Peptides against a protein of PDB entry 4GMN. Designs and how they scored, part 284

Target 1, 375 residues: chain A of PDB entry 4GMN
Amino acid sequence: RYANITLLALVTLASIGTDFQETLVKGNQGSRESPISAADEEWNGFDDADGDAMDVDQKSSSGEDQEEDYEEIDVKEDDEDDDDDSITSEMQADMERVVGADGTDDGDLEDLPTLRELIQTAVPQLIRLSNLPIDSDESLTIQSHALSALNNISWTISCLEFANGENANIHNAWYPTAKKIWRKTILPILEADSADLKLATQVTSLAWAVARVLHGETPTDGNPHRKFISLYHSSKQQAGGNSNSIEEPEDPFQGLGVKCIGVVGSLAHDPAPIEVNREVGVFLVTLLRQSNNVPPAEIVEALNQLFDIYGDEELACDKEVFWKDGFLKHLEEFLPKMRTLTKGIDKRTQPELRTRADEALLNLGRFVQYKKKHA

## One batch from the design tools (peptide; made by RFdiffusion4, then SolubleMPNN)

Design b2_p27_6_s1 (from b2_p27_6, 21 letters changed)
Fold by OpenDDE base, seed 1:
Structure b2_p27_6_s1 (fold): chain B 375 residues (1-375), chain A 27 residues (1-27)
Amino acid sequence: as target 1 above (375 residues)
Amino acid sequence: SDREFLIKLAKKYSQQSFELSKEVSEE
């Protein structure tokens, strides 16, 4: 009885986290149908379809206008008002305020009562439940549901814009809590080195969501980037042996490999230690060199992470890692391979993967040209 | 206990979600 009520509580908190995410996605992207993952699915990643197209000032190169007719795929806005009744009016009103607020109010979470209750009241208890001694299958189930709830809440918050001081009130409220999730939930589970692939996937999803906000300010104690790189390699060894038993997620971006790349990429951002940045950068560039044996979604994620980490030439990692370790040459050598990889993705069977690969290919070309001008 | 509080919180949110689902179903 008490177990079932606790499980229902944790499932409800996980659902609330998903419902908030869907509202934020709808608010930021407009009518772009992000596939509403069913409320029972642990939300395992955000498609930032608004990948910050690096504002590479294209103004200078008078190269010939090959008008490649990008057929405007008139994605019919089927305004199916799927009023997903799952979101409370209090939650929706909080999310509408977050999306619609000019990020100028450094104010307290006074105007965001539901989000405040999630961060200040629910999350500290979820951290405690995720870190309970495992003595029974019931305790394992409680841990799993607590991790799912932390994942969905952390992902939702990671979808908010925090650049240029936007949502600074939410960032300031979340930041100490995110560090607490990392130190009290993520690190202890990574240190336990469990052979449980499900638990490893849940912790990696949560770690990515937390690291998307903390970036290089994520606690480096115990070198967690090496644990996620090790997990990446271990997951590939297991998948190669038992092709039948791990249902590859229908979404190629929900794979454990993609999540590991997302975590370590996020951990490598400034102000991360240069040695952490180097180890991650070498890992990501090595994936590109071995691309024939790497899933396309992992290549897309590895490229996006490389752009975000090394996009700013003023950062210490640009000189001390990117240029010093010769990453530009590896990216240039990868361009023709990426074109072949992207063209090999069937638009009919994997439309999203193809779109994201086409974007990553375009960005790779721009990034290589940018870095060549600044050499 | 933390468990009793999570149960109360989840019951609050589940009840609010269920009340909203009724309001939308009555329009």
Scores: peptide ipSAE 0.017, ipTM 0.499, DockQ to the pose 0.029
Fold by OpenDDE base, seed 2:
Structure b2_p27_6_s1 (fold): chain B 375 residues (1-375), chain A 27 residues (1-27)
Amino acid sequence: as target 1 above (375 residues)
Amino acid sequence: SDREFLIKLAKKYSQQSFELSKEVSEE
């Protein structure tokens, strides 16, 4: 009885986190109706819409690609109007305030009562539930759902723009809670060194969401970046073994490898210790050097993390790591490999992966040119 | 500036990492 009520509450909190996300996305994305089904899927990310469409004048190289007349398979979109009335009028009002809020610098969430309640009341309970002794299948299930709820909430918050003092109130309210999630939930699970790859994937997803807000201010106690690098390597060793049991996620970007890269990349941002930055930077550059044996999605993520970490020449890591360790040379040597990798992705079977790879390739070219100009 | 371009790139990438994780949670 208590377990079922706790499970229902955890599923409801996970759903609220997702709905809050969707509403933030829809508030920022004035136009695209993509209905996310509220399924039990661990939400792993959100779309910030405010990217000014750089009109890349795609000069149409007129390749006469033959119009193969593939018949319109009329997939009836069964518009099941599941009026999932899950977005409470209070949540919608909070979202309208977040999207419409001129950034009041007051770290008070007085105007965001639902978000305040999630951060101040729900998250501390989820942290307790994620730390229960695993003594039963029920306690394991409770931990899993508590991690999923923490993941969805943490991802949702990580999608808010905090640059330039935007959403400073939310950032200030979240920051101590994010550090508490890290210290009380993430670190203990990582220290338990469990062979459970499901749990490792859940905690790594949560760690990425938390680290996207904390960046280099993430607690470095116990060298968590090394634990995630170790987890990355361990996951590759297990995937190479006959363990048919871990369904690689159908999405290449939901893989544990990508999540590990996302975490360690985020941990390496300023003001991370230079040695942490170096270890992560060397790891990421090593993936590019070994790209023939690395999934394309992990290469895309590793590139983007490298751009984010080393994009600012004013940071200590630019001089002490990027230039000192000769990363530019490795990026230049990787350009022709990235072109080959990107061209090898089938646009028909993996359109998203191809798009992200094309963008990462474009960005790599620009980044290399930028760094050469500032050498 | 080239810095503003890289900051916009980082923002756009943070966006796209997110777009993609969303599209994947919809499949």
Scores: peptide ipSAE 0.012, ipTM 0.378, DockQ to the pose 0.067; fails the geometry check
Fold by OpenDDE base, seed 4:
Structure b2_p27_6_s1 (fold): chain B 375 residues (1-375), chain A 27 residues (1-27)
Amino acid sequence: as target 1 above (375 residues)
Amino acid sequence: SDREFLIKLAKKYSQQSFELSKEVSEE
């Protein structure tokens, strides 16, 4: 009886976190800009200098415009009334305020009562429930649901913009709680060295969500980046042996390998210790060198993490790691491999993976050119 | 207890969700 009520409460908290994320995504769909990291504004600094107009006399062969009459297939969007009426007015009002909030520097969530209650009251209880002794299938189920709820809340918050002092009130309220999740939930489970790949996947997903906000300020105690790198390698060894294929998630970006890359990439940002940055950077560059044996989604994530970590030339990691360890050469040598990899992805069967690979290929070309100009 | 708090929270949110589903259905 008490178990079922606790499970129902955890499922409800996990649903609230999902509904809040969906509301964020729906609210942000008006602004179709994918959160391209703040690196996109500085990349428009192509001073197109006076390159001579080579008069290439391209004789316009008048190819007959075959007007292929694209019959407008009136796809009646059946409005399936997905009556997922799970979003509270307090959540909607909190969402409208989050999207409209001029960053008041006060870490006060007075205007965000639902988010405040989630951060200040629900999360501490979820942390406690995720740390219960595992003595039964019931306790394992409670841990899994507590991790799911923490994951959904943490992912939702990690989708907010915090650059340039945006959402500073939410950031300031979340930051100490994110550090508590890391120290009290993530680290103890990683230290238990469980062979449970499901638990490892849940903890790694949560770790990525938390690290996307904390970045290089994520607690480095016990070298957690090495644990996630070890988990990455262990997951590849298990997949090669026993055909207990944990069903590869239908979404290639939901794989444990991608999640491990996302965590360690996020951990390597400034102000991370240079040795942490180096170990992660070498890991990511090594994946690119071994790309023939690495899933395309992991290559896309590893590239994005490398761009975000080494995009700023003013950071100590640019001189002490990127240039010193010769990463530019490895990225340049990877360009033709990335073109082949991206062209090998079928646009019909894997449209998202192809789009993200095309973007990562474009960004790799630009990044290599940028770094060559600033050498 | 912490469990009683989570139950109270879950009940509060489920009740608010149900009240909102009514408000949205009455507009």
Scores: peptide ipSAE 0.016, ipTM 0.502, DockQ to the pose 0.027
Fold by OpenDDE base, seed 5:
Structure b2_p27_6_s1 (fold): chain B 375 residues (1-375), chain A 27 residues (1-27)
Amino acid sequence: as target 1 above (375 residues)
Amino acid sequence: SDREFLIKLAKKYSQQSFELSKEVSEE
């Protein structure tokens, strides 16, 4: 009886976190489509490049109008709007305020009572439930659901803009809680060295969500970046052996490899220790060198992380790692491989992967040109 | 207790979800 009520509470908290994410996404979709659009941090460094518009002479190759009669397969999207309407009016009102609020610097969540209760009361319980001794299948189930709820809440909060002092009240409330999730939930699970790939995927997803807010301020105790790099390599060794591979998620971007890259990329941001940044940067550049054996989604994520980490030339990591370790040469040598990789993705079967690869290819070209001008 | 709070939250949200599911089913 009490176990079932605890499980129901965890499922409900996980749903709440998802519903928050979806509404934040819908609120942001009024500007740009994909929710995990890399925050277009206005990469202010690209605007000052005098657009020598290469007059790409549009040679109008009059390719013949093969009217391929694309039969509009009227896929009736049965909008089974199973609007799992688990969003409370109080939660929706809190979410609308979060999306619409100019960041009031007051550091309190007085105007966000549901979010305040979620962060201050629910999350501390989820952390405790994720740390229960595993002595039964019931305790494993409770841990999994607690991790799912923490993941959804953490992802939702990580989709908020915190740049330029935006949402500072939420950031200030979340920051100590995020550090507590890291130290009390993520690190102990990573240290337990479990062969459970499901648990590893859950904790890695949570770690990415937490690290997307904490960045280089994520606790470096025990070199967690090396644990995630090791997990990345271990996951690749296991997938090659037994055909009972955990069904690769239908979404290439939900794979454990992508999540590991996202975590270590986020951990390498300023003010991360230069040696942490270097080890991550070398790992990411090594993936590009080995691109023939790396899933395209992992290459896309590795590129985006490299752009975000090394986009600012004022940061110590630019001089001390990017230039010293010769990363520009590796990125330039990777450009023709990325063009081939991107062209090899079928737009019909993998439209999202193709779009994100096309964007990453464009950004790689721009990034290489930027770094060459600032050399 | 913390457990009683989670039970109250779960009850609050499950009840609201059930009320909303009814509103959508009555339209």
Scores: peptide ipSAE 0.016, ipTM 0.479, DockQ to the pose 0.030

Design b2_p27_6_s2 (from b2_p27_6, 19 letters changed)
Fold by OpenDDE base, seed 3:
Structure b2_p27_6_s2 (fold): chain B 375 residues (1-375), chain A 27 residues (1-27)
Amino acid sequence: as target 1 above (375 residues)
Amino acid sequence: SRRQFLLELARKEQEQAKRIAEEVAES
């Protein structure tokens, strides 16, 4: 009885997290006219201002415009259930205010009552439920649903822009709560060293969402980056041994390996301890060196993390890790392998993976060229 | 865009977490 009510409440909280995410998606579709500030910057690290554009006179072959008639999916507005609109309207109004709010520096969410209650009231209860002693299948179910709800909320918040002081009020409210999720939910589960791949997948997804906001300010207690690196290696050993393991997700980006890379990459950002950065950087570069046995999606994620970690030359990790440990040589040696890997991905069967690999290849070329100019 | 990818990543992570939680509840 109490468990069913608790599960219903957890499913409802997980739904609220997704409804906020859907509102962000809708807002991003409508705001195509407003310059979305820093998040639409491609890695524009190079003003190629002085490149004499040699006129490569590539003749315009007039390929015929096949007008693919995009069928308008007529989404019938079924008008009927009035009562659900109130919560969605308040949530929408909170998210519209988030997109429009001039950054008030105070972690006060006075103007964001739904988000405030989610962060200040709901999340602390979810943390409590995720930490219950596992003594029954019912307690395991409660933990899994609590992790799902925490995951949904954390991923939605991780989709907000926090660069340049944007959404500072939300950042300041979330930051202590995110650290609490890390210390009270993520670390205890990682320390338990469970062979449960479902639990490992859930906690790693949650850790990635949290680490995408906390970055190098993520608590380093117990060296969690080493735990996720160990989990990465353990996941590869299990996948190789048991053909009846959890079906590899059909989406190559949903694999536990990609999640582990995303977590450790995020943990290695400034102001992470230089030794944490080094261990992660060496791990990521080692994946590129061993790329023949690494899934393409993990290579794409590892490259993106390397660009985000080492893209700024003013950071201590550039001198003390990137240059000192000779990462440029490994990236340059990987560039022809990445071209081969990317070309080997079928655009018809894996369009997303191909697009992301083409982007990562382009960025790798730019990144190598940059680091060579600044050597 | 990077933002569209992050939104889609978040959606996929949420959907996977939901499926895992449902599978744990059915076991």
Scores: peptide ipSAE 0.543, ipTM 0.943, DockQ to the pose 0.844
Fold by OpenDDE base, seed 4:
Structure b2_p27_6_s2 (fold): chain B 375 residues (1-375), chain A 27 residues (1-27)
Amino acid sequence: as target 1 above (375 residues)
Amino acid sequence: SRRQFLLELARKEQEQAKRIAEEVAES
């Protein structure tokens, strides 16, 4: 009984995360009556938008470990049918406001009560459920559904714009929760070193969503970038050996390798420790050097991550890693290989992969020219 | 657009996470 109610609640929370995402997609389609040509969102360099670094006052509140007895939400059985559609409608209305609102710096989410309750009430419980001891198929199912719900919420939030102080209220509310997901859900699962590729896929997807918001401010405790690099290599070893290859996802971009690259790339952004940035940068550049044995989708992701990490010349990682470790030479040497790789992708059978590879090739040419001009 | 790609990525990641959770529940 309790298991079924818990599973239902987890499915509902996962659905809420997708309904928010659908609302973001609809909102982004409605605003498209302004012809921002898809051609002008080519990598034009970092726009010289004076990124006023939000001085997030790191008030290190040494919060003592109060074991807050999370009271069981007494999910009353009786009013099941009408409340679910109502909650989803209110949450959609919050997300519609997010798409249209100038963000306030206030993390209290006063104007977004349903999103506030999702972040402050639901997510902490999902974190708890994702950390249950796995002692039964039921506990494994609960963990998987909790990870799915956390994934859905985290991916939706990661689709919000947080640059230039946009949605600062949501960012400020999400930021501590995202760190809690990282420390309490992602790290323990990564440390358990399970050979379960399904669990590895779920936790890596969640880690990517979280790291796309936290970037270089993602907790570096236990060197998580090395764990994801290790997971990348382990995933390649398993795919080569046993004929029980989990069917490579039909979508090349849904592979565990792409997710690992996305995570470690996100972790390497400023203000990540320079040595974390270096280890990730060397990993990514090494993939390009070994591109003959790397899936094209992983190369596309690795290139995009390299552009995002090293696109700003004012960052410490540009001087201390990109230039110092000679990454430009490796990118230049890779440019003809990328042309060959991209041309080798059949437009008929893999149109998305070809489009993304054509874009990454164009951006690589621009990036190399940019870096050569600023050398 | 970068934004459209991120939205589609998020959708695909959510759909994959759902399928994995369903497959774990059926196992």
Scores: peptide ipSAE 0.545, ipTM 0.943, DockQ to the pose 0.842
Fold by OpenDDE base, seed 1:
Structure b2_p27_6_s2 (fold): chain B 375 residues (1-375), chain A 27 residues (1-27)
Amino acid sequence: as target 1 above (375 residues)
Amino acid sequence: SRRQFLLELARKEQEQAKRIAEEVAES
């Protein structure tokens, strides 16, 4: 009984996260009549727009970790089918406001009540449930559903624009919660060193969603980038040995390898420690050097991560890692290999992979040319 | 667009997480 109620609540929270995402997708489809926003442009380099870097005063609120006594949500079994439509309508109204609002700077989600309750009330409980001792199949099921719900919410939030102070209220509300997810959910699971590929896939997907918002501000305690690099290598060793049983995900971009690359790439963004950036950068460049044995989707992700990490010349990682470790040479040497790789992808059987590889090839050419001009 | 790809990525990651959770519940 309690298990079924908990599972129903977790499925409902996972659905809520998905419905928010669907609303963002619908909103983005409707806005297509508007001129291409600068964020949708191909990587054109930094245009020299003297945009005043607003000093985001990092108010290091040393919030003491008060063990907030999380009151259990009494999930009433109200069997009314009408509640799903009501929640969806409120969620739609919240997402319409997110798309339309010049974000007020206050981390107050007063105007976004559904999203507020999701972040402030639901997510802390999902964190708790994801940390339960695994002593039964029931506890494993609860953990998996809690991870699914956290994943859905985190991915939806990661699809919001936070550049230039956009959605600052949501960012400010999410940021402490995202760090709690990282420290309380992601790190403990990664430290347990489980051979469970399903759990590894779930936690890595969640870590990617969280790291896409936190970037280089993701907690570096225990060097999680090395754990994800190790997981990448371990996943390849398992796939190479048992050719029969790992159903390669039908989508090349849903592989654990792509997720690991996405996580570590996101972790390496400024203001990440230079040593973290270096270890990730070397990992990514090493994938390009070994590209004959790397799935094309992982190469595409590794390239995109390299562009995002090293696109800005004003960042310390440009001088201390990119130039110092000679990454440009490796990218130049990879350019003809990428052309061959991309041309080898059949447009009929793998149209998405081909499109993404064509884009990554174009961006690689531009990136190499850009870096050569600023050398 | 990059945004459309990120939205589609999020959708795919959510759908995969759901499938994994269902498979864990059935095991």
Scores: peptide ipSAE 0.545, ipTM 0.943, DockQ to the pose 0.847
Fold by OpenDDE base, seed 5:
Structure b2_p27_6_s2 (fold): chain B 375 residues (1-375), chain A 27 residues (1-27)
Amino acid sequence: as target 1 above (375 residues)
Amino acid sequence: SRRQFLLELARKEQEQAKRIAEEVAES
């Protein structure tokens, strides 16, 4: 009886996290009427004020590119009006304010009472439930649902803009809670060295969401980057052995390997200790060198993390790691391999993977050129 | 856009976490 009420509450909290995410998606769709210039698709680190537009002479090779008629798969939104009336009008109003807020830094969540209660009251209980001793299938179920709820909330908050002092009130409320999730939920589960790949997937997803807000301010206690690198390698050893392993997620970007890369990449951002940055950078560059044995989605994620980590030349990691450890040479040597890899992805069977690989290839070319200009 | 990708990533991560929690509850 108490278990069922606890599970229902955990499912409800997980739904609240998702409902907030849906509101963010709707808010971002509504803003499409403003012509967001094609510039927001470019990695913002290439604001070279020197407007020497390299005239890439598009030699119009008039290849008769057959217009493959992309049949618009009319995804019939089956309006299953399952009015999951779980979204209170107050929750909706709080998240609409977050989407619409010109970041008035009043430093308080007085105007966001539902989000305040979620962060201050609900999340601390979820942290407690995720740390219960596992002594029964019921306690395992409670842990899994608590991790799911923490994951949903953390991912939704990670989709808020915090750059330039935006949403500073939410950031300030979340920051100590995110550190508590890391220290009390993520680290203990990683230290338990469980062979449970489901639990490892859940905790790594949660770690990625948390690390996307904390970045290099993520607690470095116990060298968590090395634990995630070890988890990456362990996950590869298990996948190679038993064809009955957890069905590789149909989405190549939902694999444990991609999540591990996302976590360690996020952990390596400034102001991370330079040796943490170095160990992560070496790991990522090593994946590129070994690309023949690495899934394409992990290569795409590793590239994006490398661009985000080493895109700013003013950061200590640029001089002390990127240049000092000779990463540019490895990226340049990888460029022809990335072209081959990207061309090998079938657009029909893996359209998302192909699109993301094409983007990462383009960005790799630009990144190599940028770094050569600033050498 | 990068923002749309991050929103979609978050959605997929949430959906996967839900499925895993459901599978653990059914086991």
Scores: peptide ipSAE 0.544, ipTM 0.943, DockQ to the pose 0.838

